# Ledger of designs, part 34: peptides against a protein of PDB entry 4HTP

Target 1, 231 residues: chain A of PDB entry 4HTP
Amino acid sequence: SQTVASHVPFADLCSTLERIQKSKGRAEKIRHFREFLDSWRKFHDALHKNHKDVTDSFYPAMRLILPQLERERMAYGIKETMLAKLYIELLNLPRDGKDALKLLNYRTPTGTHGDAGDFAMIAYFVLKPRCLQKGSLTIQQVNDLLDSIASNNSAKRKDLIKKSLLQLITQSSALEQKWLIRMIIKDLKLGVSQQTIFSVFHNDAAELHNVTTDLEKVCRQLHDPSVGLSD

## One batch from the design tools (peptide; aimed at target 1 F43 A46)

Design b2_p19_3_s1 (made by RFdiffusion4, then SolubleMPNN; from b2_p19_3, 12 letters changed)
Fold by OpenDDE base, seed 2:
Formats: C-alpha cells, sequence, structure tokens
Structure b2_p19_3_s1 (fold): chain B 231 residues (1-231), chain A 19 residues (1-19)
C-alpha cells in the first residue's frame, strides 16, 4: 500500500535531525522539526487525497526520532563494539590503524573534535571520505531493514543481521549513517526533549502516549493537529 | 514514473517549508 514513508528519503529525515542538533535554541530546533512534520502532513494529504480512513501516519518517522519509545520492534542486539568491528571489516581498515583504533576506542579522547564517547560522530569522520555522498534509502526501507535486524536478532541469525546492516551501510551517506547509528543505539542527542517533540506534533500527544504507550496510535489518532482526543 | 513524480512533489513541499 502507498505510504508517505515509501516516498520520503531517509536523507531528508537525517538532514532535519542534523539541523535540529546544530541549532542552539529550543525555538530553532522546534522550527526544523515543524518544517519536516508539516511537509509530511502536506504530502500525506496529497498522496491520500482520494482515500479515507487510511492507517498511514507519521509513525515511520516518529519511531526513528524517538527510538527509545519503540515497542513494536524487538531489540537489535547491536552495540558500538559490534558496529566498530563491522566497519573495520567492511572498510578494510587495518586493525592496528588509526581509524580502526578510533572506532574501537571511541570512549577515549581521539583527535581534536572532542567526540569521545559518541560513537556515531567517530564513525562519521571515518566514513565521510569513504562512503557515498548521497544515500538512496527511503524511510520505509530503513524501517524494513531495522525490522529485519530485530527479527533476526531474536532468531539468533547473525548472518542475516549482518546482511541487513550491510545494505543499510552501503546505501547510506556518512551523515545518514551517523544518524542511523544513533537510532540503533537509541540516543539521538538532538537537544530537545520527548515532551517537546510530542508538543510540536500535537497538543494531546504527550497525554495519549502517557496513557497508551503506543507511539503508532499516537501518530495515527493525532495525525491532524486540529483534531483533539475528545473530538 | 508515478514514483518519481511523487518524490518530486515531496521535494517541492519540503523545500517550500524550509524556505
Amino acid sequence: as target 1 above (231 residues)
Amino acid sequence: SASEALRAEWRRILAEERA
């Protein structure tokens, strides 16, 4: 079925997240999120112009923006050390080389960027000169691959986990991978709270989530900002 | 294609919101 997520590039979500992260003030961060959200809603209306009661919503994006609230997808079983080893292998980095050691020892200060403890940033700088400049994945495709990873983790199929990770990596820019890593680790470091994201999304979003803990329901039921819980 | 047209529409919308 047609979904907004099937047409929205993952790169555009990542660029939004990057803008939010780089913004200093709360208001500016909110503006960037609102721009993406409003675009999503407008596109939704265009895509579903002749269709009523669609189940499509902002959920595919929201679950990537608030990955700590994920309840549908099981655990990935992926930590920074696993990703480090994967990148070393994939990029054919010398194990005793500078970049490999940066990835493996991401918690210790390296270089002048002051990114110690932030694996995604360490990875970004390693990947930047080595990866595609522009990714090709949609938000739907990213979620499908993440679903695969979680499912295969549950099934203890490490080979298939690697396969999906490789697809994510090889079809993503360095910037997209930075954010993908943060989504997997479930720490986006946006500088805005969950409450802020919900408040921008819909006035009743926080309340509905507090009651249901169902992010998809929140996104679906409160898709229209003008329609409240009691309407 | 239809998909290309939709992607173009998305790009247009996003660009307008970011302007």
Scores: peptide ipSAE 0.743, ipTM 0.967, DockQ to the pose 0.952
OpenDDE base, seeds 1, 3, 4, 5: peptide ipSAE 0.732, 0.741, 0.739, 0.741; ipTM 0.964, 0.967, 0.966, 0.967

Design b2_p19_3_s2 (made by RFdiffusion4, then SolubleMPNN; from b2_p19_3, 13 letters changed)
Fold by OpenDDE base, seed 2:
Structure b2_p19_3_s2 (fold): chain B 231 residues (1-231), chain A 19 residues (1-19)
Amino acid sequence: as target 1 above (231 residues)
Amino acid sequence: SEEEALRKQWAEILAAERA
């Protein structure tokens, strides 16, 4: 079945997240999120114009924006050290080279960016001169690959985990990988609270999530901002 | 293609919201 997520570039979500992160004020952060959300809803209406009562919702994007609330897929089993080693291998970085050491020792980098402890930012600067300028993945494809990683982690298939990670990496820009890493590690550093994200999404979203802890249910039941829980 | 048209439509919608 047709989904919004199958047509929305992952790059556009990442650019939105980047705009949110770079914004200083709450109002500006909200504006950037709202622009993406409203676009999603408008496109949903256009895509499903002749099909009412579809199950399609904002969930594919929301679960990437609020990865800490993910309950559908199992744990990835991926930490910064694993990603560092993977990048060193994939990029064929000299083991004793500056970039390899930056990735492995991301907590105490010697660089001038002041990104100590932020692995995703360290990775971004290593990747920027070495990877594609524009990625090709949709939000649906990203979620499919993340599902694969989680499933294979549960099955203890490290080889297949690596395969899916390589697919994500090779089809993503440095900026997209920065955000992908943060999604996997489950720390986006947006500077906007979960409550704010829910409040912008729907007036009743926080309440419904507090009761159900089901992000998909929240996105489906409250897909229409004009229809509340009591309706 | 239909896929290209839909992706273009999305891009236009997003651009309009960001304007």
Scores: peptide ipSAE 0.766, ipTM 0.973, DockQ to the pose 0.949
OpenDDE base, seeds 1, 3, 4, 5: peptide ipSAE 0.765, 0.765, 0.765, 0.764; ipTM 0.972, 0.972, 0.972, 0.972

Design b2_p19_3_s3 (made by RFdiffusion4, then SolubleMPNN; from b2_p19_3, 10 letters changed)
Fold by OpenDDE base, seed 2:
Structure b2_p19_3_s3 (fold): chain B 231 residues (1-231), chain A 19 residues (1-19)
Amino acid sequence: as target 1 above (231 residues)
Amino acid sequence: SMEEELRKLWREILAEERA
């Protein structure tokens, strides 16, 4: 069956996250999230106009926005060092070059942006002049690839992990990769709390999650903001 | 195609919400 996630570009989620991160105040951060959420719900209604019993929900996006709460897929087994080496190989960066060293020694301040310790930001600036201007992946495709990575990590198939990572990387812009890295590492640095995200999503979301710890269930049961837990 | 139309619809919806 059709899903909203199969039609929403990953780029649009990333642009939303970027807007949230760059926003100074809590209210502005909330606004950007709400704009994306409302768009999702509106599109859902249009897509499923004649099908009221669908299981489709905001879950595919929510699990990327709150990756620390992921419970459906297992650990990726990916660290910054692995990504650094992969990028050096993929981009054919000289090993002793400035960019390779930035990636490998991301915790050491070497740049002008003060991004030491934030691998995703360091990667972004290395990737910016070398990658696509706009990616081609949908949110569904990103989740499928992440599922593959987790599954293959569990199966100890490093070759297949690399394959999926390469697919993600080669079909993503520098900005998309910045956020993808943060999703994998499970630290988005949005400057807005989990509680705030849940509160904007639905008034009862935090409570339901506290009880169930099931993000998909939260998104499905509380898909309609006007329908509460007791209804 | 239907896929293209749906992607267009999404873009329009998002643009409207951001305006």
Scores: peptide ipSAE 0.742, ipTM 0.969, DockQ to the pose 0.953
OpenDDE base, seeds 1, 3, 4, 5: peptide ipSAE 0.735, 0.739, 0.740, 0.739; ipTM 0.968, 0.969, 0.969, 0.969

Design b2_p19_3_s4 (made by RFdiffusion4, then SolubleMPNN; from b2_p19_3, 9 letters changed)
Fold by OpenDDE base, seed 2:
Structure b2_p19_3_s4 (fold): chain B 231 residues (1-231), chain A 19 residues (1-19)
Amino acid sequence: as target 1 above (231 residues)
Amino acid sequence: SADEELRKLWQQILAEERA
């Protein structure tokens, strides 16, 4: 079945998130999010022009933007240390080398960028000269791989977890990986609140989420910004 | 291909919103 997420590059979500993060004011952050959201809705209308009552919604993107609200996907079982070790292995970094130590000791200030405690940023700078310039994954593909990771974590299949992580890593730019890491760790550091994201998405979104705690339901029921809960 | 056209459409829409 056709979905918006199957056609939207993960890179475009990441560029939006990057723009939001770099913006200093709430208004600018909202603008960048709204631009992406409106694009999504316009594309949805075009894609599903001749199809009524589709279940497709903003959910595939929203669950990546608000990963702490994820309830469908089980825990990944992935921490920064695991990712550090994976990168060291994948990139063949000397374990006692500068870059490996940066990844392993990401909490220690390096004095370079002031990114202490932000593993994703540290990883970004290590990855930037070593990875693809542009990723190839769609939002759907990213979610599929994340689903696989969660499922395999539940099943205690560490080898398959590694396989999915490698697919994510090898098909992503450094910037995409920065955001992917933050999605996995569930801390995007956007500087905009959950309530703001919901308010931009739909006026009734926060209320519906407070009642249902179901992000997919929120995205489906309130897909149209002009149709409220009482309609 | 149809997929390529849809990708182009998405990029067009996004570009227009960001302009």
Scores: peptide ipSAE 0.762, ipTM 0.972, DockQ to the pose 0.955
OpenDDE base, seeds 1, 3, 4, 5: peptide ipSAE 0.761, 0.761, 0.761, 0.761; ipTM 0.971, 0.971, 0.971, 0.971

Design b2_p19_4 (made by RFdiffusion4)
Pose (drawn by RFdiffusion4):
Structure b2_p19_4 (pose): chain A 221 residues (1-106, 117-231), chain P 19 residues (1-19)
Amino acid sequence: SQTVASHVPFADLCSTLERIQKSKGRAEKIRHFREFLDSWRKFHDALHKNHKDVTDSFYPAMRLILPQLERERMAYGIKETMLAKLYIELLNLPRDGKDALKLLNYGDFAMIAYFVLKPRCLQKGSLTIQQVNDLLDSIASNNSAKRKDLIKKSLLQLITQSSALEQKWLIRMIIKDLKLGVSQQTIFSVFHNDAAELHNVTTDLEKVCRQLHDPSVGLSD
Amino acid sequence: SEAAFDELWSELHAEALAS
């Protein structure tokens, strides 16, 4: 019943992605990712130490790291133009004000929102990776159910409980373009030698994470 | 038990950053 994702602050995923994006070289981008992945695996063993048929995996984090491969969640129905309106309303931004104009006259949208949010209020987030995933699930379902009001509420929960950095990365997760500077092939290869192959045949991110959870145990076994 | 696992995560994360 328990998951690694319920114990990991979304902020730690975001700080990792930030350092990856900031790194100039491939080797350094891989290092930052590998450290998070390795810690996730060590914690998985400690958490599920004496457990039986464990289905927990790196999937809750991997689906955010490779969001373009997201298949379980339907479309979010979220445009950058409406996030701008959501922030103007939420932050009580005067429309003639400098910050409101930056959002309206839209180095992607996530960065503009980052610069707007950085000097403001909350500096430390509170959400776990699991809670972020649960809320993204509600947003995707409410898009399918044509409930734009429930989408606003869910997105408001995500936004108001998160730091500027988490919001920058959450926006990129929703738009599905992280701009990390490291390819999907590279990310799969760091996770597991066979991961790129398994994803080609299955197109199933959760299956890959779960089946190839152990790096020393290959597809052949 | 929950607190111990939160602490363990924090330790693991700190160790990874110090490396």

Design b2_p19_4_s1 (made by RFdiffusion4, then SolubleMPNN; from b2_p19_4, 10 letters changed)
Fold by OpenDDE base, seed 2:
Structure b2_p19_4_s1 (fold): chain B 231 residues (1-231), chain A 19 residues (1-19)
Amino acid sequence: as target 1 above (231 residues)
Amino acid sequence: DDEALRKLWAELMAEARAK
């Protein structure tokens, strides 16, 4: 069955997240999130116009926006050091070169950007001159690849994990990879709280999540912002 | 049509950002 996520470019989610992060005020951050969410809901209505009983929801996007609440996937088993090594290999960076050292020593960079401890930002600047300008992945494809990584981590298939990571990397822009890294590490640094995200999504979302701790259930049951928990 | 749907999404996003 067709899903909204299968048609939404991952790049558009990333650009939204970037706008949220760059926004200073809560209201502006909310606006950017709402723009994406409203578009998603409108697209959902158009896509499923003749199908009233669908299980499709905002969940594929929500689980990337709130990766710390992910419960369906098992652990990725991926840390910054692993990603650093992967990038060095993939980009064929000299091991003793400036960029390789930046990735490996991301906690104490000597650069001018002041991004100490933020691996994703350090990676972004290394990737920017070396990667595609525009990615080609949909949100569904990203989730599928992340599912693969988690599954293969559980199965201890390191080679297959690497394969999926390479697919993600080679089909993503530097900006998309920045956010992908943050999704994997489960720290988006949006500057907006989980509560705020839920409140914008649905008035009852925070309550339902507090009870169920099931993000998919929250997204499905509260898909319509006009229909509450008691309805 | 996948192309039509992709275009629709792009339009929706553009409209949302223009408001």
Scores: peptide ipSAE 0.717, ipTM 0.964, DockQ to the pose 0.853
OpenDDE base, seeds 1, 3, 4, 5: peptide ipSAE 0.716, 0.716, 0.715, 0.717; ipTM 0.964, 0.964, 0.963, 0.964

Design b2_p19_4_s2 (made by RFdiffusion4, then SolubleMPNN; from b2_p19_4, 9 letters changed)
Fold by OpenDDE base, seed 2:
Structure b2_p19_4_s2 (fold): chain B 231 residues (1-231), chain A 19 residues (1-19)
Amino acid sequence: as target 1 above (231 residues)
Amino acid sequence: SDAELQQLWAELMAEARAR
């Protein structure tokens, strides 16, 4: 069956996240999230116009926005050091070069951006002049690849993990990779709380999540913002 | 069609950001 996630560019989620991060104040951050969410819901209605009993929901996006609440996927087994080494290899960076050292020593960069400790930002600036200007992945494709990584980590298939990571990287812009890294590391640095995200999604979302700890269930049961838990 | 759906999404996002 068709899903919204199969049609939504990952780039659009990333641009939304970027706007949220750059916005000052809760209200503006909420606005950007709501823009994406409302578009998603409208698209859902159009896509499933003649099919009312679908299981499709905002879950594919929500699990990327709140990756720390992920319970379906097993651990990725990926840390910053692994990604650094992967990028050095993929981009064929000189081992003793400035960019390679920036990635490996991301906690104490010598650059001008002041992004110490933020690997995703360090990676972004290394990638920006070297990668695609626009990615081609949908949200569903990103989730599929992340599922693959988690599954292969569980199976201890490092070669296949690398393969999936390479697919993600080679089909993503620098900005998309910045956010992808943060999703994998599970720290988006949006400057907006989990509670705020839930409250914008649905009035009862935080409550349902507190009880179930199941993000998919929250997204599915509370898909319609006008239908509450008690309805 | 997929092309129409892609266009729809693009329009929805554009409209949302214009508000």
Scores: peptide ipSAE 0.723, ipTM 0.967, DockQ to the pose 0.890
OpenDDE base, seeds 1, 3, 4, 5: peptide ipSAE 0.722, 0.722, 0.720, 0.722; ipTM 0.967, 0.967, 0.966, 0.967

Design b2_p19_4_s3 (made by RFdiffusion4, then SolubleMPNN; from b2_p19_4, 11 letters changed)
Fold by OpenDDE base, seed 1:
Structure b2_p19_4_s3 (fold): chain B 231 residues (1-231), chain A 19 residues (1-19)
Amino acid sequence: as target 1 above (231 residues)
Amino acid sequence: MDEELRKLWEELMAEAEAK
């Protein structure tokens, strides 16, 4: 089916998230999120101009922005240590080298950046000189690959998990991988609360989520910011 | 991907980045 997510580059979501993270003030963080959301809604209207009743919504993006609320997709079974080992292998890093040790010992500060404990940031700096400048994945493709990982984790198919991870990694920039890692680990470090994200999305979003715990339902029912729960 | 839709998204994102 035709969806907004099938058209939106994952890179653009990551760039937005990066802007949000770098912003110091709450108002500025909110602005960046709102601008992306508004763009999504405008694009939705254009894409579905001839179709009044569609199930397409912001859900594909929202589930990546609020990965801790994911209920449809099962656990990935992926931790920082697994990713570290994967990157060492993929990038052919010397096992006793500086970069390999940074990835494996990400909790210990090894430099002046103050990124200790943030695996995604450590990975970013290792990847930056080694990866593509721009990725090629859409939000839909990223979600499809993440679905595959979760499904194969449930089925205990480790080789297929690795295959999907490699596809994500090889088609993503260092910045995109930074955010992908954070999505998988379910810690985006945006500096804005879940409540703030919901409030910007729709005035009734937090309430509906509290009742249903269904992020897709929230995104679908409250797609139009002008239509409330009581309407 | 439809070229017109691609351009539309790029324009929307350019506007967002300029803000």
Scores: peptide ipSAE 0.648, ipTM 0.943, DockQ to the pose 0.792
OpenDDE base, seeds 2, 3, 4, 5: peptide ipSAE 0.640, 0.643, 0.641, 0.647; ipTM 0.942, 0.942, 0.942, 0.943; seed 2 fails the geometry check

Design b2_p19_4_s4 (made by RFdiffusion4, then SolubleMPNN; from b2_p19_4, 11 letters changed)
Fold by OpenDDE base, seed 2:
Structure b2_p19_4_s4 (fold): chain B 231 residues (1-231), chain A 19 residues (1-19)
Amino acid sequence: as target 1 above (231 residues)
Amino acid sequence: SDEELRELWRELMEAARAA
């Protein structure tokens, strides 16, 4: 069946996350999230206009925004070092070159940016002059690839993990990869709390999640902001 | 169509940012 996630560009989620991160105040951060969420809900209504009781929800996006709450897919088994090595290989970076060393030693400040310890930011600047200006992936496609990675990690299929990662990388801009890395590592650094994200999504979202710990259930049951838990 | 849906999404996002 058709889903909202199958039509929403991953780039648009990433640009939203970027705006949230760059915003200083809580109110501004909330505004950017709400703009994306409201667009999603309106699109959902249009897409499913003639279909009642669909299971489609904000879950595909929410699980990328709050990756630390992911419980459906297994662990990726991916660390920064693995990604660094992959990028060095994929981009054919000289092993003793500046960019390769930046990726491998991302915790050590190199002096130009205050990005020490943030692998995603280090990767972004390495990728920016080398990657596509615009990615082609939808949110659904990103989730499918992440599902593949998790499944193959569980099955100990390292070659297939690499294959899926390469698909993600080759079809994504530098900015999209920055956020993808943060999603995989499960640290978005948005500067807005989980509680705030839930509160904007639905008044009862935090409560339902505290009880169920099921992000999909939260997104599905509280899809309509006007319908509460008691309803 | 898929193209129409893609355009709809773009319009919705633009409208949301303009509000």
Scores: peptide ipSAE 0.692, ipTM 0.961, DockQ to the pose 0.841
OpenDDE base, seeds 1, 3, 4, 5: peptide ipSAE 0.688, 0.691, 0.687, 0.691; ipTM 0.960, 0.960, 0.960, 0.960

Design b2_p19_5 (made by RFdiffusion4)
Pose (drawn by RFdiffusion4):
Structure b2_p19_5 (pose): chain A 221 residues (1-106, 117-231), chain P 19 residues (1-19)
Amino acid sequence: SQTVASHVPFADLCSTLERIQKSKGRAEKIRHFREFLDSWRKFHDALHKNHKDVTDSFYPAMRLILPQLERERMAYGIKETMLAKLYIELLNLPRDGKDALKLLNYGDFAMIAYFVLKPRCLQKGSLTIQQVNDLLDSIASNNSAKRKDLIKKSLLQLITQSSALEQKWLIRMIIKDLKLGVSQQTIFSVFHNDAAELHNVTTDLEKVCRQLHDPSVGLSD
Amino acid sequence: SESVERFEELIEEEEEKAE
């Protein structure tokens, strides 16, 4: 019943992605990712030490790291133009004000929102990776259910409980373009030698994370 | 990194519970 994702602050995923994006070289981008992946694996063993048929995996984090491969969740129905309106309303931004104009007259949208949010209020987030995933699930379902009001509420929960950095990365997860500077093939190859292959056949991110959870155990086994 | 340190603490707590 328990998951690694319930114990990991979304902030730690975000700080990892930030350092990855900031790194100039491939080797350094891989290092930052590998450290988070390796810690996730060590904690998985400690958490599920004496457990039986464990289905937990790196999937809750991997689906945020490779969001373009997201298949379980339906479309979010979220445009950068409506996030601008949501922030103007939420932050009580005067429309003639400098910050409101930056959002309206839209180095992607996530960065503009980052610069707007950075000097403001909350500096430390509170959400875990699991809670972020649960809320993204509500947003995708409510888009399918044509409930734009429930989408606004769920997105408000995500935004108001998160730091500027988490929000920058959350926006990028919703738009599905992280701009990390490291390819999907590279990310899969760091995770597992066989991961790129398994994803080609299955197109199933959760299956790949679960089946190839152990790096020393290959597809042949 | 601070995330690595956090993981080390979580693992220690889980090892103590397993004892």

Design b2_p19_5_s1 (made by RFdiffusion4, then SolubleMPNN; from b2_p19_5 with E9K E12K E14F E19K)
Fold by OpenDDE base, seed 5:
Structure b2_p19_5_s1 (fold): chain B 231 residues (1-231), chain A 19 residues (1-19)
Amino acid sequence: as target 1 above (231 residues)
Amino acid sequence: SESVERFEKLIKEFEEKAK
């Protein structure tokens, strides 16, 4: 079945998240999220115009925006140290070189940027001069690869985990990888609360999530902002 | 926003393919 996520580039989500993060005020952060959400809903309506009973929703994006609420996908088993080693290998960085040491010692303030403790930001600056300018992955493809990582982690297939990670990395820009890392680690640092995200999505979203703890159900049942739980 | 413009393009492309 056709999904909105199969058509939306992952880069578009990342650009939106970047705008939200860089925005200083709550109102501006909300505006950027609302614009993305409204555009998603408009595309959904166009895509599914002749299909009344679809299960497609904002869930593929929402689970990446609120990764700490993920319940469908099992644990990735990926830590910053694993990613650091992978990048060193993939980029053929000298082990004793500045960039390799930055990745491995990401918790220690090193360099001109005050990004100590944020592995994703450190990785971004290492990747920026070395990776593709534009990624090729859709939101659906990213979720498929993340599903693969989680399933293979459960199956203890390290080789297949590495394969999926390499696909994500080699098909993503530095900015996309920054956000992908934050999604995997489950810390986006957007500067907006979960409650704010839910409130913008739907007035009843927080309540429904508190009862069900099912993010997909929330996105599906409350897809239309004008239709409430009591409707 | 750039994201809105890209969505508009996607919608237009889809509508053109559906004709």
Scores: peptide ipSAE 0.314, ipTM 0.873, DockQ to the pose 0.724
OpenDDE base, seeds 1, 2, 3, 4: peptide ipSAE 0.308, 0.287, 0.308, 0.291; ipTM 0.879, 0.863, 0.880, 0.870

Design b2_p19_5_s2 (made by RFdiffusion4, then SolubleMPNN; from b2_p19_5, 5 letters changed)
Fold by OpenDDE base, seed 4:
Structure b2_p19_5_s2 (fold): chain B 231 residues (1-231), chain A 19 residues (1-19)
Amino acid sequence: as target 1 above (231 residues)
Amino acid sequence: SSSVERFKKLIEEFEKKAE
């Protein structure tokens, strides 16, 4: 079945997240999220105009925005060190070179940027001059690849994990990779709380999530902001 | 926002194809 996520570029989500992160005020952060969400809902309505009983929802995006609440896919088994090594290999970085050392020692301030401890930002700056192509992945494709990684991690298939990671990396811009890394590591650093995200999504979202701990159920049942839990 | 405009375009393209 067709989903909104199959049509929405991953770049659009990343751009939204970037705007949220760069915004200083809570209100501005909320505005950016709301605009993306409203656009998603409008597209959903258009896409499913003739189909009332669809399982499609904001879930594909929500699980990337709130990756710490992911319960459907298992652990990726990916840490910063693994990603660092992968990038060094993929980009053919000299092992003793500045960029390789930045990736490996991402926790140590290099003095150029106040991004110490944020691997995704360190990676971004390494990738930016090297990744010239625009990303081509949809949100659905990103989730499919992440599902593959989690599944293969469970199956201890390291080679297949690498394959999926390479597909993600080679089809993503530097900015998209920054956010992808943060999604994998489960720390987006948006500067907004989980409660704020839920509140913007639906007034009953936090309550339903607290009871069910099922993010997909929250997104499906509360897809319409005008329809409450008691409706 | 650029994302909103892209969504509008996606909607328009979809509606045109359905038509």
Scores: peptide ipSAE 0.218, ipTM 0.833, DockQ to the pose 0.757
OpenDDE base, seeds 1, 2, 3, 5: peptide ipSAE 0.209, 0.199, 0.202, 0.190; ipTM 0.824, 0.829, 0.818, 0.817

Design b2_p19_5_s3 (made by RFdiffusion4, then SolubleMPNN; from b2_p19_5, 6 letters changed)
Fold by OpenDDE base, seed 4:
Structure b2_p19_5_s3 (fold): chain B 231 residues (1-231), chain A 19 residues (1-19)
Amino acid sequence: as target 1 above (231 residues)
Amino acid sequence: SDFVERFEKLIAEFEEKAK
């Protein structure tokens, strides 16, 4: 079955997240999220016009926006150090070079950027001159690859984990990888609370999530902002 | 935003296919 996520570029989500992060005020952050959400819902309605009972929802995007609430897939088993080593290998960075050292020592302030401790930002600057300008992955494909990583981590298949990571990396821009890293590490640094995201999504979303702790259920049951829980 | 235009294009494409 076709999903909205199978048609939406991952780049569009990342650009939205970037706008949210760069916005100073809560209202502006909300505006950017709402714009993406509204577009998603409009496309959903068009895509599923002739299908009354669909399981498709905003969940594929929501689980990437609120990765700390992920309960469907297991742990990735990926840390910053693993990613650093992978990038050094993939990009053939000299081990004693500036960029390799930045990735490995991401917690140490280099004095050039206030990004100490943010591995994703450090990676972004290393990747920017070396990676694709435009990614090719959809949100669905990103989730499929992340599912694969989690599944293979559980199965202790390190080779397949690496394969999926390489697919993600080689098909993503530097900006997309920045956000992908943050999704994997489960810290987006958006500057908006979980409550705000839920409130924008649906008035009853926070309540339903508090009861069910099921992000997919929240997205499915409350896919229509005009239909409440008591409806 | 650029993505809004892309969404609109996607919608238009699906509406045309449904006809």
Scores: peptide ipSAE 0.317, ipTM 0.873, DockQ to the pose 0.906
OpenDDE base, seeds 1, 2, 3, 5: peptide ipSAE 0.274, 0.273, 0.273, 0.281; ipTM 0.861, 0.846, 0.863, 0.864

